# Peptides against a protein of PDB entry 7RZF, part 195

Target 1, 358 residues: chain A of PDB entry 7RZF
Amino acid sequence: PFQEEHLKQLYKIVPIKDIRNLYVTFPIPDLQKYYKSNPGHYLGHLIGHEGPGSLLSELKSKGWVNTLVGGQKEGARGFMFFIINVDLTEEGLLHVEDIILHMFQYIQKLRAEGPQEWVFQECKDLNAVAFRFKDKERPRGYTSKIAGILHYYPLEEVLTAEYLLEEFRPDLIEMVLDKLRPENVRVAIVSKSFEGKTDRTEEWYGTQYKQEAIPDEVIKKWQNADLNGKFKLPTKNEFIPTNFEILPLEKEATPYPALIKDTAMSKLWFKQDDKFFLPKACLNFEFFSPFAYVDPLHCNMAYLYLELLKDSLNEYAYAAELAGLSYDLQNTIYGMYLSVKGYNDKQPILLKKIIEKM
Target 2, 358 residues: chain A of PDB entry 7RZF as posed
Amino acid sequence: PFQEEHLKQLYKIVPIKDIRNLYVTFPIPDLQKYYKSNPGHYLGHLIGHEGPGSLLSELKSKGWVNTLVGGQKEGARGFMFFIINVDLTEEGLLHVEDIILHMFQYIQKLRAEGPQEWVFQELKDLNAVAFRFKDKERPRGYTSKIAGILHYYPLEEVLTAEYLLEEFRPDLIEMVLDKLRPENVRVAIVSKSFEGKTDRTEEWYGTQYKQEAIPDEVIKKWQNADLNGKFKLPTKNEFIPTNFEILPLEKEATPYPALIKDTAMSKLWFKQDDKFFLPKANLNFEFFSPFAYVDPLHSNMAYLYLELLKDSLNEYAYAAELAGLSYDLQNTIYGMYLSVKGYNDKQPILLKKIIEKM

## One batch from the design tools (peptide; made by RFdiffusion4, then SolubleMPNN)

Design b2_p20_6_s3 (from b2_p20_6, 14 letters changed)
Fold by OpenDDE base, seed 2:
Structure b2_p20_6_s3 (fold): chain B 358 residues (1-358), chain A 20 residues (1-20)
Amino acid sequence: as target 1 above (358 residues)
Amino acid sequence: MIIASISAATGIKPKFLWNR
């Protein structure tokens, strides 16, 4: 769809809302026929990763980016896009060239490490869990979705094709990585700071924009992206559930939580799931401290402590969330509240990590 | 509105911003 003249372009776009976004777009081949290996999902998982040594972690450490999304996007039949989208800070808007340099440094790291079968297996396992325990959708929406995807997948696979990975294809991962080059880039910066600095208007929505060629010096700078030693592949996600056994309902199961432990330091209430029969649990902890809300200083210190704790847990939170676990930490007038939710198999691991950081 | 206008200028389809 894009010829060479449509590459190495910078778009400065004026939004209606006060938003600061960067879109780094690469044209890629149509990957639809490769849905069983899904090489664009593999790359999206790594580029969009939020853990230690990730692209997002480094860009956040510089104060340039709030959020990052990487992945394949459908174009039309015969082509797709790979897009890296970031939410920019005000400072990040001044460092767009450097942000894109870091993107190419991370892509260069992926080339240097090569395709990793364990990462594919992790994606496969995550998607299999997501498929197996997929929530019921509203029938009307679901039927319309299925009718749409029947154009893309065999009838026999239409329910599974968006989820189930079958084949590790390093050749296809490399093929997509070979398209993620500075010479193939299209950059769009969305910011109100371009108001009054644009020379074009979009036909359908009246959006003001400017189109510029990216200077060859900048393209060369990105082509010469070195290996940034801060970038690392993620560690294996320890939160991926492997046990999905549902324990039989106890004969004396009460409709309400039963007190199963009572001590001077703790009370424990338990209720078995009698409705959903999912391999999921909700762990809720209330920690009591007479100091947490004794005065405005202690209240603010307790708040600051929890915000620092959440920040220190962010890396584990992301890996847990990918695996269908979540946690919540809140201040209460009595102390602190912790909730851990999701697949019961790996909840003890997440809980232990939270308590060790506390 | 904004997402659709970006789509027209950049080729980025609006559906991209909803996959959180």
Scores: peptide ipSAE 0.000, ipTM 0.431, DockQ to the pose 0.028
Fold by OpenDDE base, seed 5:
Structure b2_p20_6_s3 (fold): chain B 358 residues (1-358), chain A 20 residues (1-20)
Amino acid sequence: as target 1 above (358 residues)
Amino acid sequence: MIIASISAATGIKPKFLWNR
C-alpha cells in the first residue's frame, strides 16, 4: 500500500479527546493465507507482552507509557500492517524517539532469539482453550460476523480459523520480523499539544495534522538499536490449563452453597456447578479485620494497601489473564474481598501467588 | 492480549480515536 516515499514519515495529529498516543506502523505482506500459523499473532503476543523483561515493563518503568498493544491489522486485499500502539504519559510525549528506539531494541532481541516453538505452542493452547470454551454470543451478531469472515476463510474452517493454530512457521515469523525495520516505519503521534502547530487538514473528518519526514539521523539511530539487556522473552505461562475434567454432580447437590467447613477462624461454603458444566470455578474470600473501617485513617490505609498489592501483582495478573484466570481485590467495611475466577486447574497457583504477596 | 483492531484509513480516522 505504501511506496518508499510514504515510509519514514512522522504524523503529528490533533485529537478531539485529550489523549496521547503513539502509533508505530509497518506495512507487511498479506498474512491472511497463513491464518493456520498466524505469524503476526505470534509477534503481537511477544511485543504486546506485559510480563517481566517485556517492552511494556521497561517503558512503564521509565514512566513513558501506560499501555502497549502490538499486532497485525488488516489493510486491504494484498497487504496488512503491523502496529505497535502505546498510550503515552506527558513525559513519554517528550521521549517518543527513545520509546521507538526501545521498540527496535526489543525487535532486535526477537531476531537474536529467533522463532520459539514453545511460544507458538502456548499461543496454540491458549487459542484452543478459548475456542473450546467460547461463550454463547447473540445469534444476530454471531451470524453477521460469520457471514463477514466467509470472505476470508474456507466454509469448513470458518468457525475455527480465527482461533485454531496448526503450523509452526518460523520462516513466516522471520519474514514479518524483516519488515519491522526503521526504514519501513510510519509514526503517528496523537496529542492536543500539536494544536495550532499543524499545516494540513484531513479531508473526511477535518482532523488537523502535520506530516514530516523522519530525519535520516533518527532512522540510523534506530537501525543501530543494540541489544538491551533488560529485554527478555517471557517465561512459560504456568497458568495455561491442562486439566478440563468436570466432576459428576453429587447426588445430594444443593441448589444453594452448603457450609462444608466451620472453624473458629473460617467458614467455607461450596456449591457445585449444576448449570454450565464448565471446568471453571469462582473462589470468593472475605477477610474480616476489626481495623479495616475503625476510622478514616485505617480505611484509607486499607485502600492504599490494596492498590499497592494490585500493582505488585500486575506481572502475574497478565499471565493469568491470558490463560483465562482473573482476580479481583476490594476493600470492604469488614476488611478485604478477594475473588479468583476462571479455569479451576490453575486457580490454586494464582491464589498462592496472591497470598504470598499479601 | 488486546489485539486492538485499529481501522486502517489513509487518513487518521477519528473513529479510531472515538472508540476509546
Scores: peptide ipSAE 0.005, ipTM 0.430, DockQ to the pose 0.028; fails the geometry check
Fold by OpenDDE base, seed 1:
Structure b2_p20_6_s3 (fold): chain B 358 residues (1-358), chain A 20 residues (1-20)
Amino acid sequence: as target 1 above (358 residues)
Amino acid sequence: MIIASISAATGIKPKFLWNR
């Protein structure tokens, strides 16, 4: 494991590709034995949340970050890492210290709120759904994966151990949160802007880098991270499916979509699933407008409308996606296309929100 | 070790780190 001399380090790394990334890494205990509670996944789910009041939402609002990922990462036996990774804008590259301050403000918010059993239950439900309706994998890849994880899990649990949560362990969540402190940080900034400013070469890949100690004043600034009132815990995910009933196949079920409604303003086709028997549906809507493609101006206005609509739906998009729902909005030469896919139980909720924003 | 961990992290699409 990293010793104290390996903490509070800044790495400036030159990439081959033109990328701007920030990695904020914390050494944590080996959580493998706690797979039934998975406290690192709990903290991952919150730190990497994309909804309102999230760390990403605030950093995006400042124009500093495009994407954010958090979570536990395997190290070696006896230790792991918790990593927060962000894709930086050009402006964000100038504000790395402030980005990390916001990370610690969000972590401080998590400490102040304490472990939430409802968040654990949400993660448990999501993972149970993902396990129950897991797609078929290629046998060769799957068997090799299972053979690997047999080193970490009992034989009886090897299929479930990566998915099924059993125990809410607030003590373990707090234990991991106690490791996410400025004194334990390792920072890596990846940017071409460090070309010609590095003094070391990595042995295996020849990557150019510079290593520096983070100044004590910067560490103290992060230690004194206040509660930022913009940070909030997520709301409960209303898109988590609870009904998985598969309706019996109708006796008159056709291999093709049947026209079930025909009106002057709408046609509706329906096809029951006769192949997969999953609690999933695909709702597809084609909206016709003679104005959508009449000229270049109208075409661009229809495009702009859909981009604004998608932006206005971002709040719901992430929560829906976590729950295995997706939507797609596209311009067509005839108007617009909307698709809603995933678990049928909560599709009406997502569809309603989309239509209310339209 | 750190740089190898960073290189391995850069290849993973953000969404997949949370569901495993």
Scores: peptide ipSAE 0.006, ipTM 0.523, DockQ to the pose 0.032; fails the geometry check
Fold by OpenDDE base, seed 4:
Structure b2_p20_6_s3 (fold): chain B 358 residues (1-358), chain A 20 residues (1-20)
Amino acid sequence: as target 1 above (358 residues)
Amino acid sequence: MIIASISAATGIKPKFLWNR
């Protein structure tokens, strides 16, 4: 594990690819024995959240970050890491200290709110759904994975241990939060802008880097991270499916889509699932407009409209995606195409939100 | 360090194995 001398370090790393990444790493205790409560997943879910009032939402609004991932990562037996990774913009590369300040402000928000049982329950439900309706994997890959995880989990739980949460443990959540402090930080910035500014080479991959101590003034700035009023806990995820009922096959079920509605303004085709028997549906909508592709201007306007629509839906898209729902919006030569896919229970909610934004 | 070095070398965003 990292000792005190390994903390409060900044690494400036030269990538082979033109990428800009920030890694903020904290050493944490080994959480493997707590897999039934998975406190690192709880914190990863909140820190990595993309909804309104999230860390990512605020950092995106500033133009500093494209993507954020937060969570636990395995180290070795007896220790783990909690890592917050962001994809930096060019502007974000200039604001790394402020990005990290916002991370600590969000962590401070999590401390102030305390552990939320409802958030744990959502994680539990999401994971249970993911387990229950897990797709078939390629046998070779699956067997190799299972053989690996047998070193970490009891044989009886090896299939479930990565998914099924059992225990809400606020004490363990707080214990991990107590490790997410500025004094425990390791920062790595990956950018080509450090080319020719490094003094070290990594032994295994030849990666050029520079190591610096983070100034005490910067550490103190992060230690004094206040409550940023822009940060909020996520709202309850309304897209989590609760009904998994599979309707009986219709007596006249056809192997092809049947026309079930024909009107001057709409045609509706329906096909029941006769093969997989999953509580999932695919809703596909084709909207026809004679103006969508009449000229280059209208084509570009239709494109811009869909990009703006997607942007306006981004906050809902994340919550839906977590719950195993997805949508797709595309321009066609005839107008636009909308697809909504996933668990049928909450598809009407997502569809309604899309149509209200249209 | 290892994660950053691998990411820098491969340009593969470390899939945080969310144990999913």
Scores: peptide ipSAE 0.000, ipTM 0.461, DockQ to the pose 0.026

Design b2_p20_6_s4 (from b2_p20_6, 14 letters changed)
Fold by OpenDDE base, seed 3:
Structure b2_p20_6_s4 (fold): chain B 358 residues (1-358), chain A 20 residues (1-20)
Amino acid sequence: as target 1 above (358 residues)
Amino acid sequence: MVIASIDPALGIKPKFLWNR
């Protein structure tokens, strides 16, 4: 594991590809034995959340970050890492200290709120859904994966251990959260902007880098991270499916979509699933407007409208995606197209939210 | 040691940069 001399380090790394990434890494204990509670997944879910009041939402609002990933990563036997990775904008590359300050402000918010059993329950439910409706994998890859994980899990649990949560362990969440401190941080910035500004070369890949100690004043700024009032815990995910009942196949089920409603303003086609028998549906809506493509102005207005609509729906998109729901909105030469896909139970909720924003 | 979980296609493999 890292010793004290390995902490509070900054690495400036030159990539081969034109990328801008920030990695904020914390050494943590080996959590493998706690797979039933998975405290690193709980923290990764919150830190990596994309909804309102999330770390990513705030960093995006500043124009500093495009994407954020938070979670545990395997190290070697006896230790792991917690990593927060962000894709940086050009502006974000200039604000790395402030980005990391916001990370510690969010972590401080998690400390102030304490472990939430309802968040654990949502993670449990999401993982149970993911396990229950897991797609068939290619046998070769699956067998190789299972053979590997047999070293970490009991034989009886080897299929479930990566998915099924059993135990809410607030003590373990707090234990991991206590390791997410500025004194334990390792920072890497990956950017071509460091080309010609490095003094070291990595032995195995020839990666050019510079290593610097993070100044004590910067560490102290991060240690004194206040409660930023913009950070909030996510709201309960209303899109998590709870009903998985599959309706019996209709006796007159056609192999093609049947017209079930015809009106002056709408046509509705329906096709029941006769192949997969999944608690999923695909709702597709084509909206017709004679104005959508009448001239270049209206075409651009229709485009701008959908971009603004998508932006206004971003608050729900992530929560829906986590719950296995998706939507798509596209301009057509005839108007607009809306698709809603995923578990049928909560599709009406997502559809309602979309229509209320339209 | 940065766990650059950078895609191998980025030229930075997620190698543990073990500072000895």
Scores: peptide ipSAE 0.008, ipTM 0.505, DockQ to the pose 0.023; fails the geometry check
Fold by OpenDDE base, seed 2:
Structure b2_p20_6_s4 (fold): chain B 358 residues (1-358), chain A 20 residues (1-20)
Amino acid sequence: as target 1 above (358 residues)
Amino acid sequence: MVIASIDPALGIKPKFLWNR
C-alpha cells in the first residue's frame, strides 16, 4: 500500500499517443469482502454520473473536460484505489487544480447529502437487469474470467457476485468517502506538453515523467472546498425497466413487418420478435417534411435543428443508456429519422420525452 | 460511464493506459 510519503504527489507523464488525461487516485481499503454492498460502485455511479448537476456536466460547461470516469480499482490483496479519470481539453490542461477543486466540491456534496438508499436501489436494479439479460460470452473467455474470479468469491456466488447487490451499507459508503480527501490524493497528468520537462524515466516501459509534491497551499485549497450550488444528486432514473414480460408469439406471425396502420399521415409496420425472445424492442420513425431538403439553407437548418434537439436531450440520454435504452436522430433527404432501442417497458417514456422536445 | 477496470498502476506503469 502507499505510505504517507507517496500521497500528495503530482506526476507529469509524457504519453506516446497525443492524449490529455488527468488521473486523481485515492488509496482505499480492500472492499472485496463487501461485494454484496459494493460501496465503491455506489460512489463510482454518482461521481461518474453524466446528468444535470453532475461533476462531468459542470466540467464540460467550462470547456475543461470531455469525458469522466469514476470508480474503484483492484490493487493488490489488502488495498484498492478509487480513481477519477478525465479526458482533458487543451484549456482543461491549464485548469487542473480547479478541475480537482470541483471534484472535491462534488465529493463534499456527497458527504453533505449522505448515503441515499434509493441510489443504491437503482444500482441494484440496474445490475440485476444486466445480470438477468447478460449476453452469451465466448466460452473460452468466460471460463478464463470465472476461473479468475473464483479467487475472490464463494463458488455458489461466483456467477452473481459481480452483479447482484444485496445490502445497503451507508457506513461503508461513508468510510470510502472519508478516504476521498486531498491529503490522500495522487495526481497524474498525462500530456505531450511535458515533453522535455521531465527528469525521470520509468524502468519497465521507458515512460518519461516528473514527480513533484503538491504544494500545501493547493492541498489546503482542496480541503476547503465549499459546496458548489451547481452540483446536485441525480434525479431518479425513470428508464429502469420493471416489466420483462415476453408476449406469446402470434399464431400468424409473419417473417416480415406487417402493415398494421395506414392513414394519410402515418404508416405503421410491426414485427414481433420470433428469434431472441427478449423484453426489448426497436422503434424506428421516419418523419417526412417537404422542406427538409428543398435547398441548401433548409438542409442546414434541418441539420442544426437536430443538433440542437440532441443537445436538449442529453439530460435523458445518459439515464436512458444506463437503463439499457438508446435513441438515434438523423437527417434524411425526406426529413428526419428517429430510432429508439432497448427494453420495451420504458421506451414509451423516452419516446415521449423526445417528442416533447421536438 | 462506470469503468470497473481503471489500472491503479497508472502512477508507476503508464503503458497500460496506452492500449485504448
Scores: peptide ipSAE 0.007, ipTM 0.538, DockQ to the pose 0.027; fails the geometry check
Fold by OpenDDE base, seed 5:
Structure b2_p20_6_s4 (fold): chain B 358 residues (1-358), chain A 20 residues (1-20)
Amino acid sequence: as target 1 above (358 residues)
Amino acid sequence: MVIASIDPALGIKPKFLWNR
């Protein structure tokens, strides 16, 4: 494990590729024995959330960050890491201290709210769905993976252990949150802007880097992170499927889409799944407008409308994606195309929200 | 998003960051 002398360190790293990344790393205890509660997944779900009031939403609003990932990572036997990784903008590279302050403000919000059983239940349900409807993998890769994870899980649970949550453990969530402190931080900034400003070379790959102690004043600034009123826990994910009923095949089911509705304003084709037997649907809508492509102005207006519509739907997109729902919106020469895909149970909810924003 | 792996976009993964 890292000792005290390895904490509160800043690494400036020169990449081969032109990338800007920030890694905020916390040493944590080995959580492997707690796989049934997976407190690191709970925290990674919240810290890595992309909805309104999330850490990413605020950092994006500042123009500092493009993407954020958070969660546990294996170290060696007896210890792990919790890592928050962000893709930095050019502006974000200048605001690393403030980005990390916002991370600690969000972590402080999680401490203030305490562990939420409903959030654990959502993680449990999502993982159960992912396990139940897991796609077939290539046998060679799958067998090699399973052989590897036999070192970490009981034989009886080896197939389920990476997915199925069983126990809500608020004590373990709090224990991990207590390790996510400024005094326990290791920061790495990856940017080509450090080229020619490094004093060390990594032994194995020749990566150029500089190591610096983080100033005590900066650590104190992060320790005194207040509650930022912009940070909120996510709302309950309404897109999590609960009904997985597969309707029996109709006796007259055709191998191609059948026209089931024909009106002056709409045609509807339907094809029942006769191959996969999954509780999933694909809804495709083509909207026709004589104005969509009549001239360059209308074409550009239709494009602008669609981009604004997509932007207005961002609040739902992440929650829907987590629940195995997706949508796609495209301009066509005839008008607009909408696709809604995923578990059929909650597709009407997503479709309604899309239509209400249109 | 939950972290599954460090992005290989570094080209070279600094092992010292992860005690590997």
Scores: peptide ipSAE 0.008, ipTM 0.545, DockQ to the pose 0.029
Fold by OpenDDE base, seed 4:
Structure b2_p20_6_s4 (fold): chain B 358 residues (1-358), chain A 20 residues (1-20)
Amino acid sequence: as target 1 above (358 residues)
Amino acid sequence: MVIASIDPALGIKPKFLWNR
């Protein structure tokens, strides 16, 4: 385990690839025994959230961060880490201290709101759906994975332990939040901008790095992280499927799409799934416009329209993706293509939101 | 001998943090 001397450290690391990453690491207790409540997953879900009022949304709005991942990571037996990892922009590389301040402001927001049972329930439902409708994996990879996790879980639960949540444990969530403090932080910045500015080489991979103590003034700045009014808990995920009913096969089901509606303005083709029997659908819409590609101006306007439409849908995209829904919007030489895929139960909600933004 | 263990986090693909 890291001792106090290993905390409040900054590592400046030179990558082989041109990448800019920030890792903010906190030592946490071993949560393995709490897999049925998985408080680290709860916190990872919120800290890693991409919706409105999220940490990523704010950092992205400032042009500092492209992507964010938050969650628990296995250490050695008896301890873990909680890690927040971000992909930095060039501008974000100049604002690392402020990025980390925003992380602590978000963590402070989570403390102020306290553990939310509804958020746990959403995580439980999402994981249950993911388990129930898990795709077939390649046997070799699956067997190797299962053989590895047999060291961590009871044999009877080895298939379910990574997915099925059973117990809401607000006490464990608070316990982990209490470890996410500036005094417990380890920071690693990965950038080629540190080339020629390092004084150490890592033994195993030859990675060049510099280690520095984080100044006490910076630690105090992070300790005094206020409530940033831009940070909000996510709204309830309306896209989480609750109905998994599979309709009986139609008696006249054809092996190919059947034309079920033909009008002057629309044709509708339908094919029932006769092979997989999943509570999933694929909705494909082709919109025809004689103006879409009539000239370079209209072509560019159609492109710009779709980019603006995608941008306006970003607030829903993440919540939909978590729930196993996806959409795709593309320009075609004839107009536009929309695809909505995933669990059929909540597809109408996503489709409605897309059409309302169009 | 303080093995400056650069957090072995640096080698893990981000996708691995979400699935556990």
Scores: peptide ipSAE 0.007, ipTM 0.527, DockQ to the pose 0.037

